# Peptides against a protein of PDB entry 3B8E: the designs that were tried, part 109

Target 1, 230 residues: chain A of PDB entry 3B8E
Amino acid sequence: PFLIFIIANIPLPLGTVTILCIDLGTDMVPAISLAYEQAESDIMKRQPRNPKTDKLVNEQLISMAYGQIGMIQALGGFFTYFVILAENGFLPIHLLGLRVNWDDRWINDVEDSYGQQWTYEQRKIVEFTCHTPFFVTIVVVQWADLVICKTRRNSVFQQGMKNKILIFGLFEETALAAFLSYCPGMGVALRMYPLKPTWWFCAFPYSLLIFVYDEVRKLIIRRRPGGWVE

## One batch from the design tools (peptide; made by RFdiffusion4, then SolubleMPNN)

Design b1_p18_4_s4 (from b1_p18_4, 15 letters changed)
Fold by OpenDDE base, seed 4:
Structure b1_p18_4_s4 (fold): chain B 230 residues (1-230), chain A 18 residues (1-18)
Amino acid sequence: as target 1 above (230 residues)
Amino acid sequence: KELAEKIKEEFLKILNEL
């Protein structure tokens, strides 16, 4: 999110506070929960990892986690961001390069895609209106990410949902997202304006996409052991 | 890498279509 903000010079899609809430609030407990995940049913049948050749974190894992899944996650967030801004009159093409004027408090006549002028205050309301839905979108996508990270090779349907701590993590991140979205005063304190309940569903296609993608990936791994997808 | 490039392309496509 922040990289695209810099590169494309768009209005800030996700605030620093929301990023902090993701990194420390929504990601921490789920990540810890993975340490308590049950071993894959076939793990004891695999040869022990060679500590000299087989890195725990290899280029493939980095590519999968940060490259593929991370990009899909970012896409979900940006989709929500662009939809909200478009609903408020700012089409995505118009947002390119707009950041400088957007963040200038002395410019009170920034035009939207339809020629409507927006004051600095109005623009910041719209920006902060994007922060909460973007955050919630990330949380919803993280549900899928957490679930797919349970296993390397086995389908989630094979592994099941036996990790109670993981389940707790999913509830915790959801509860935090709901708290930040609907608790009075969050708009002032955290610049997170109240979320329309419909925005919770905006990320579902991307969450499903991640899930389907990973299940297909795992299916390919099972059918073609030692492939580039593994 | 190829999948990452495809996702990047789709991302750019979505950004351009939006």
Scores: peptide ipSAE 0.000, ipTM 0.203, DockQ to the pose 0.525
Fold by OpenDDE base, seed 5:
Structure b1_p18_4_s4 (fold): chain B 230 residues (1-230), chain A 18 residues (1-18)
Amino acid sequence: as target 1 above (230 residues)
Amino acid sequence: KELAEKIKEEFLKILNEL
């Protein structure tokens, strides 16, 4: 998110508070819940790792966790951001380079893509209106991310959803997201303005994409052990 | 409680400076 913010000079898509809520609020319980996940049915059939040659976390796992999944999450958040700004009159092309004028409180006549002038206060309301849906988008995508992390090779359908602590984690992060999104005063206190319930569905295609991508990856690993996808 | 209040105040201060 920050790299695109710096390179494109767009209005801030994700606030510091929302980042803290992700890192400390929504990710902690789900991460702990994975410690209680049942071992894969084939774990004892795998050859022991060679501690001299095999890294504990290989480059493929790093690429998956930080590269591919992280990029899909970011794309989901930015998609929601651009849709909200477009609905408010700011087309994506018009946002390029706009940050300097957007963040200047003395400029009260910033024009949108349709020639409407926006005051500083109006612009900040729209910006903070984007922060909450971006956060919710990440939470909805994290549902898929958490579920796919249950297994390395087996399908989620083979592993099942028996971990009650993981299920609790999914409810906890969702409840926190709903609380931060709809509790009165969050707009003033945390700069998280309430979102329309329809914005929760904006992330669903990306969650589905992550899930399908990982299931296909795992299918390839099961069919071709030791391949480039493992 | 005092530490929690101080953390809250610093957090609110950072939020107001943002």
Scores: peptide ipSAE 0.000, ipTM 0.290, DockQ to the pose 0.017
Fold by OpenDDE base, seed 3:
Structure b1_p18_4_s4 (fold): chain B 230 residues (1-230), chain A 18 residues (1-18)
Amino acid sequence: as target 1 above (230 residues)
Amino acid sequence: KELAEKIKEEFLKILNEL
């Protein structure tokens, strides 16, 4: 989010404090929960890795985690951001380069895509209105990410949802997201204005897409061991 | 990787419809 904010000079899609809430609040417990996941049913049928040649983290794993899933997650957040701004009269193309004027307190006549003028205060309300839905979108996408990370090769349907700590992590993440979205004072403290309940559903297609993508990937790995998809 | 590109493409299509 912040990199795109700088490169594209768009209004800030996600606040720094909100990013910290993701990194330290919503992600940590789910990540720890994976350490308690039951071993895959076929793990003992696999040959042990060579500790001298086989890295625990390989380029394929990095590409999957950060290159593919991380990109889809970011796209989900930005989708929500652009939808909100478009609903408020700012089309995506118009946002490019707008940051300088957007953040200037002395400019009170910034035009939207329809020629409507926006005061600094009005613009900041819209900006902060984007932060909460962007955050919630990330959390909803993280549900799918956490679930798919349970296994490397087996389907989630084969592995099941037996890890109580993982279930707790999903609950904690969701509860924190709800707290940050609806608790009074979060607009002032975190620059996160209250979320309309409908925005929780905006991320669901992306969450489903990640889930389907990974299940298909795992299916291909099972059918074609040693393929480029591993 | 191809699926990620398709998702990106669909995302861009949705953005263009807004």
Scores: peptide ipSAE 0.000, ipTM 0.213, DockQ to the pose 0.235
Fold by OpenDDE base, seed 2:
Structure b1_p18_4_s4 (fold): chain B 230 residues (1-230), chain A 18 residues (1-18)
Amino acid sequence: as target 1 above (230 residues)
Amino acid sequence: KELAEKIKEEFLKILNEL
């Protein structure tokens, strides 16, 4: 998000405080919860890892986890950002290069895509309105990410949801997201203005995409053990 | 280097606005 903000010179899609809330609030508990996940049913059927030749986590797994899933998360966040700004009159193409004028408090006549002039205060309200749903989008996408990370090969339908700590983590991050989104004063304290409840559903296509993607990946791994997809 | 400086500058700007 921040790199795109710099490169494209668009209004800030996700604040630093919201990033900290993701990293420290919504990512920590789920990540810890994965340490308590039950072993896969087939783990004991595999040959012992050779510590001299086999890495526990290879470059391919890193690419899959941090590259592909992270890209889908980012796309989900940016989709939500662009939808909100478009609903407020700012089409995606119009946002390119707009940041300089957007962030200038002395310019009170920044035009949207339809010629409507926006004051600095109005622009900041819509910007901070984007922070919360971007954050919520990440949380909703993380539901799928956390669920798929339970297993390496087995479908979630095969492994099931037996880890009570993982389930607690899913509810905790959701409750935190709701708290940060709707608690009075969060707009002032965290620059996270409240969002319409409908924005929670904006991320669902991306969560589903991650889920389907990983289930297909795992299906391929089960059919072709030792393939590049593993 | 220019990109890194720009990132740093914008990061500091954001921190000052928070």
Scores: peptide ipSAE 0.000, ipTM 0.274, DockQ to the pose 0.032

Design b1_p18_5_s1 (from b1_p18_5, 16 letters changed)
Fold by OpenDDE base, seed 4:
Structure b1_p18_5_s1 (fold): chain B 230 residues (1-230), chain A 18 residues (1-18)
Amino acid sequence: as target 1 above (230 residues)
Amino acid sequence: ELAEKIKKEFLKKLEELL
């Protein structure tokens, strides 16, 4: 999100406060919960990792985490961002390079894609209106990310949802997201304006995509052990 | 210069995708 904000010079998609809420709030308990996940049924049939040759964090893991899953997550967030801005008159193409004028408090006549002029205050309301749905979108795609992280090779359907701490983590992150989104005063305190409940569903296609993608990946790994997908 | 080049290429790709 922040890299695209810098590179594309678009209005800030996700605020610093919302990023902190993700990194420290919604992701912490779910990530810890993975330490309590049951071992895959075949783990004891696999040879132990060679600590001298086999990196714990290898290029494949980085590619999967940041290059594939992380990109799908980012696309989900940006989709929500672009939809909200488009609904407010700012088409995606018009946002490119707009940041400089958008963030200038002295410019009160920034035009949208339809020629409507926006004051600095109005623009900041729209920007902060994007932050909460983007945040919620990330939480929704993180549900899928957490679930797929339960296993390296086995399907989630084979592993099951037996980790009670992980289930608790999913409820906790969702409850926290709802609290931050709907609690009175969050708009003033955190610049997180309330979102329409419909925005929770905006990320569902991407969450499903992550899940399906990973299950297909795992299926390929099971059928072709030692492949480049592993 | 490299950052500007990457930025320009990225912006171009975004414009093509959007």
Scores: peptide ipSAE 0.000, ipTM 0.236, DockQ to the pose 0.115
Fold by OpenDDE base, seed 5:
Structure b1_p18_5_s1 (fold): chain B 230 residues (1-230), chain A 18 residues (1-18)
Amino acid sequence: as target 1 above (230 residues)
Amino acid sequence: ELAEKIKKEFLKKLEELL
């Protein structure tokens, strides 16, 4: 998010508070829940890694975590951001370079894509209205991310959803996201303005994409062990 | 001071909703 904010000079898509809520709030219980996951059926048939040559964090793992799944998550958040701004009169092309004037509190006549003038206060309301849906989008795609992390090679359908702590984690992160999104005072306290319930559905295609992508990846690994996809 | 302001505004919004 911040890299695109700097490079494209767009209005801030995700606030620092929302990032902290992800890192400290919604991700902790889900991450801990993975420690209680059942071992894959083939884990004891795998050779132990060589601790001298085989890194725990290899290029393939980094590519999966940051280069693939992380990029799909970011795309989901940015899609929601651009749709909200477009609904408020700011088309994506018009947002390029707009940050300088957007963040200037002395400019009260910033024009949208349709020639409507926006005060600083109005612009900040729209910006903060984007932060909550971006956050919720990340939570919804994290459902898929958590589920795909249950296994390295087996399908989720083969592994099943028997981990009660993981299920609790999914409910906890969702309940926290709903609390932060709809609790009165969050707009003032955390700059997280309430979102329309319809915005929760904007992330579903990306969550499904993550799930399908990983299931296809795992299918390839099962059919071709030791391939570049592992 | 910031925590007290946040608390006060939060309580005010709660009172408006009740």
Scores: peptide ipSAE 0.000, ipTM 0.289, DockQ to the pose 0.014
Fold by OpenDDE base, seed 2:
Structure b1_p18_5_s1 (fold): chain B 230 residues (1-230), chain A 18 residues (1-18)
Amino acid sequence: as target 1 above (230 residues)
Amino acid sequence: ELAEKIKKEFLKKLEELL
């Protein structure tokens, strides 16, 4: 998000405080919960990893995690961001290069895509209105990411949802996201303005996409062991 | 005042975690 903010010179899509809420709030318990996941049914049939030749985290795993899944997560967040700004009169093309004027307190006549002038205060309200839905979008996508991380090769349907700590983590991150989104004072304290409940569903297509993508990937791995997708 | 209190408590917890 921050790289696109700099490169495209768009209004800030996700605030620093919101990023910290993701990294420390919503990601921590789910990540710990994976340590309590049951072993895959075939794990004892696999050869032990050679610690001298086989890295625990390899370039292929990094490419899958950060390059593919992380890209889908970012796309989900930016989709929500662009929809909100478009509903407020700012089409995606109009946002390119707008940051300089957007962040200038002395410019109170920034035009939207329809010629409406926006004061600095009005622009900041819209910007902060984007932060919470972007955050919630990430949380909803993280549901799928956490579930797919349960296994390397087995389908989630084969592994099942027996890890009670993981289930608790999913509820905890959701409850925290709801608290941060709707608790009075969060707009002033954290620059997280309340969102319409309908915005929770904006990320669902991307969450489903991640889930389907990973299940297909795992299916390919099971049918073609040693492939480039493993 | 409530917002500032929440912010202060949040920042304190954040500093404890970082």
Scores: peptide ipSAE 0.000, ipTM 0.290, DockQ to the pose 0.016
Fold by OpenDDE base, seed 3:
Structure b1_p18_5_s1 (fold): chain B 230 residues (1-230), chain A 18 residues (1-18)
Amino acid sequence: as target 1 above (230 residues)
Amino acid sequence: ELAEKIKKEFLKKLEELL
């Protein structure tokens, strides 16, 4: 989010405090829960890792985590961001380069895509209105990410949802997201204005996409061991 | 290959930014 904010010079999609709430709040318990996941049924059929040659984090893992899944997550967040700004009169193409004028407190006549003028205060309300839906979009996408991370090769349907700590993590991150989105004072404290309940559903297609993508990937790995998809 | 392509394109955009 912050990189695209700098690159495209767009209004800030996600606040720094909100990013910290993701990294330290919503993602921590889910990540820890993976340590309690039951081993895959085929793990004893795999050769042990060579500690001298085999890295714990390989290029394939980085490519999957940051290159594929992380990009789909970012796309989900940005989709929600662009939809909200478009509903408020700012089309995606008009946002390019707008940051300089958007963040200037002395410019009170910034035009939207329809020629409507926006004061600094009005612009900041719209910006902060984007932060909460972007955050919630990330949390909803993280549900799918957590579930797909349960296994490397087996389908989630083969592994099942037996890890009670993982289930607790999904409820915890959702409860925290709801608390941060709807608790009074969060608009002042975190610059996260209240979310319309309908915005929770905007992330569902991306969550489903991640899940389907990973299940297809795992299916290909099972059918063609040693393929380029591993 | 697609992930590597996306990574390269992302890194390129990042370098253009910095």
Scores: peptide ipSAE 0.000, ipTM 0.236, DockQ to the pose 0.193

Design b1_p18_5_s2 (from b1_p18_5, 16 letters changed)
Fold by OpenDDE base, seed 2:
Formats: structure tokens, C-alpha cells, sequence
Structure b1_p18_5_s2 (fold): chain B 230 residues (1-230), chain A 18 residues (1-18)
């Protein structure tokens, strides 16, 4: 998100406080819950990792986590961001290079895509209105990410949802996201303005995409052991 | 505000690196 913010010079899509709420709030319990996941049925048929030659984090894992799943997550967040700004008069093309004028408190006549002028205060309200839905979008895509991380090779349907701690983590992150989004005073305390409940659904296609993508990946691994996808 | 923005930018860079 921030790389696009710099490169495209767009208004800030996700605030620092919202990032901290993701990393320290919504991601922590779900991530810990994976330590309690049951072993895959075929784990004892796999050769032990050689600690000298086999990296715990290999290029394939980095490519999968950051290059594939992380990109889908980012696309989901940016989709929500662009939709909200478009609903407020700022089309995606108009946002390119707008950051400098957007962030200048002395410019009170920034025009939207329809020629409406926006004061600095109005622009900041819209910016902070984007942060919460972007955050919620990340939480919604993390549901799929957490579920796919249960297994390396087996389908989630083969593994099942027996990990009660993981289920608790999904509810906890969702409840925390709802609390941060709707609790009175969060707009002042965290610059997280309330979102319409409909914004929770903006990420659902991306969550489904992550889930389907990983299930297809795992299917390929099961059918072609030792392939480039493993 | 500029210092806060700079800090926010820095924290975002850290988030992207992590």
C-alpha cells in the first residue's frame, strides 16, 4: 500500500495507526492459533528438512506469501479505497499525483473529478473514512489467509476446522475489527471513522479468490509432487 | 503534523518490509 502511495502520489490509503491495529491486534491471535493446528495426515511420509541446505523460508514461500497472496490482499484493500474515493467524487485517475495538493493544508480548493472544490478538512475526513474500510478489508481477506495457512498440501476440506483456537482467533479479529470500526471515539482516538456495514462485503470476492487460488495450488501439489509450486 | 506524517511513512515502510 505505501509503495503505491509513494509511486503514484495518491492520498494515504491506510494510516499508521490502522497498520498497527492489524499487526498487533487482528493478526496476532490468528497467527498464534496456527501453532495449535493438527498435523497433516501425510507429514510422517515427508523427509525431514535438512537444516543446512533447506531454508525454513524459501523463495517459493516468499513468492507465495508476498508475491501472490499479499498482492491479492493489497488489491482488495485498494479496490475498497478507490470505490470509496470514487463515491466521494475522486475517480482513480484523478488521484494520480494528487497527494501533494491533498496534503497541503493551505490549499482549500482541490477539485474532484466533477469540479467540486474540497477544503483541507473535508479531504482529511474522506482520507480517514478510507482507512477504516481498508483495514476491515484486510481483516476479511485474512480470514481466507488464515484458513489456507492451516495446511501446506492437504485441502482445508480434508483437514477440517477442528482447531478451536483458530476459530476463536477468527471471531476475535472480527470482533476487534468491529470494535475499532464502530466504537464511539475511535475517530478521534485512532482516526478510524465509522464505515457502512456494506463495506465489509467489498473484500469477499478477494477472500474467495485467495481461498480458491490456494486450494487449486494445493491440488496441483498433490497431483504433481516436487513441482515448482511446492 | 509533518513529523507525524514522516513517522507514519516510516512505519508504513516498516510494515511493507515486514
Amino acid sequence: as target 1 above (230 residues)
Amino acid sequence: EEALKLLEEFLKILQELL
Scores: peptide ipSAE 0.000, ipTM 0.272, DockQ to the pose 0.031; fails the geometry check
Fold by OpenDDE base, seed 5:
Structure b1_p18_5_s2 (fold): chain B 230 residues (1-230), chain A 18 residues (1-18)
Amino acid sequence: as target 1 above (230 residues)
Amino acid sequence: EEALKLLEEFLKILQELL
């Protein structure tokens, strides 16, 4: 998020408070829940890792975590961001370079794509209105991310959803996201304005995309062991 | 509330530095 914010000079898509809520709030219980996951059926058929040559974090893992899944997550968040700004009169092309004027409190006549003028206060309300749906989009995409992390090679359909702690984690992160989004006073306290319930559905295509992508990846690994995809 | 104000001020400073 911040790299695009800096490079494109767009209004801030995700606030620091929302990032802290992700890192400390919604990710903790799900991450811990993976420690209670059952081993894959083929784990004892794999050779042990050589600690001298084989890194725990290899280029394939970095590519998957940051280069593939992380990019799909970011795209989901930015999609929601651009849709909200477009509904408020700011088309994506008009946002390029707008940050400087957007963040200037002394400029009260910033024009949208339709020539409507926006005060600083109005612009900040719209900006903070984007932060909560972006956060919720990340949580919805994290459902898929958590589920795909259950296994390295086996399909989730083969592994099943028997981990009760993981199921609890999914409910906890969703309940926390709903609390932060809809609790009265969160707009003042955390700058998280309430979102329309329809915004929860904006993330679903990306969550499904992550799930399908990883299942296809795992299918390729099962059919071609030792390939570049493992 | 004071911790939130301090955080908000810190975030404003960070936003001004960025």
Scores: peptide ipSAE 0.000, ipTM 0.325, DockQ to the pose 0.022
Fold by OpenDDE base, seed 4:
Structure b1_p18_5_s2 (fold): chain B 230 residues (1-230), chain A 18 residues (1-18)
Amino acid sequence: as target 1 above (230 residues)
Amino acid sequence: EEALKLLEEFLKILQELL
């Protein structure tokens, strides 16, 4: 989100507070829960990692985590962001380069895509209105991310959902996201304005895409051992 | 301070995206 904020000079899609809530709030318990995941059924059939040659974090892991899954997550968040701004009169093409004028408190006549003028205060309300749905979108795609991280090679359907701590983590992150989104005073305290319940569904296609993509990837790995996809 | 907060936010977003 922030890279695109800088590169495209768009209004800030995700605030610092919302990022803090993701990293320290919604992601920690789910991530810890993976330590309690059951070993894959084929783990004893795999050769041990060579600690001298095999890095824990390799180019394939980076490519998968950041280059593929992370990009799909980012696309989900940005989709929600662009939809909200478009509903408020700012089409995606108009957002390019708008940041400088958007963040200038002395400019009170920033025009939207339809020629409506927006004061600084009105623009910041719209910006902060985007932060909460973007945050919730990230939480929803993280459900899929957490589930796909249960296994390296086996399908989630083969592994099952037996990790009670992981299930707890999914409920915890969802409950925290709901609390941060709907608790009175969060708009003042965290600049997280309440979102329409419908915004929770905006991420579902991307969450499904992540899940399907990873299951297909794992299927390819199982059918073609030693391939580039491993 | 706002620039530092933005940078911290950036680094955090990078850490999340990364």
Scores: peptide ipSAE 0.006, ipTM 0.353, DockQ to the pose 0.035; fails the geometry check
Fold by OpenDDE base, seed 1:
Structure b1_p18_5_s2 (fold): chain B 230 residues (1-230), chain A 18 residues (1-18)
Amino acid sequence: as target 1 above (230 residues)
Amino acid sequence: EEALKLLEEFLKILQELL
């Protein structure tokens, strides 16, 4: 998000506070829950990792986590961001290069795509209104991420959802996201303004895409062991 | 109630970090 903010010079799509809420709030319990996941049925059939040659984090894992899944997550967030700004009169093409004027408190006549003038305060309200749905979008795609992280090779349908701590983590992150989104005072305290309940659904296609993508990946791995997809 | 307490603690930590 921040890289695109700089490169495209668009209004800030995700604030630092919302990033902290993701990293410290919604990701922590789910991540811990994975420690309680049951081992895959085939784990004892795999050779031990060679600690001298096999990196714990390899280029393939980085490519998968950041290059593939992370990009799908970012696309989901940006989709939500662009839709909200478009509903407020700012079409995506108009956002390109707008940051400088957007962030200038002395410019109170920034025009939207329809010629409506926006004060600095109004612009900041709509910007912060984007942060919460972006955050919620990340939480919704993280449901899929957490579920796909249960296994390396086995389908989630084979592994099942028996990890009660993981289920609790999914509930906790969702409840926390709802609390941060709708609790009175969060707009002042965290710059997280309430979102319409319909915005939760904007992330669902991307969450499903992540899930389907990983299940297909795992299916390929099971059918063709030792492929580049591992 | 425990979830609410955890949330309150989290919010306090966030407020301290902000």
Scores: peptide ipSAE 0.006, ipTM 0.334, DockQ to the pose 0.018

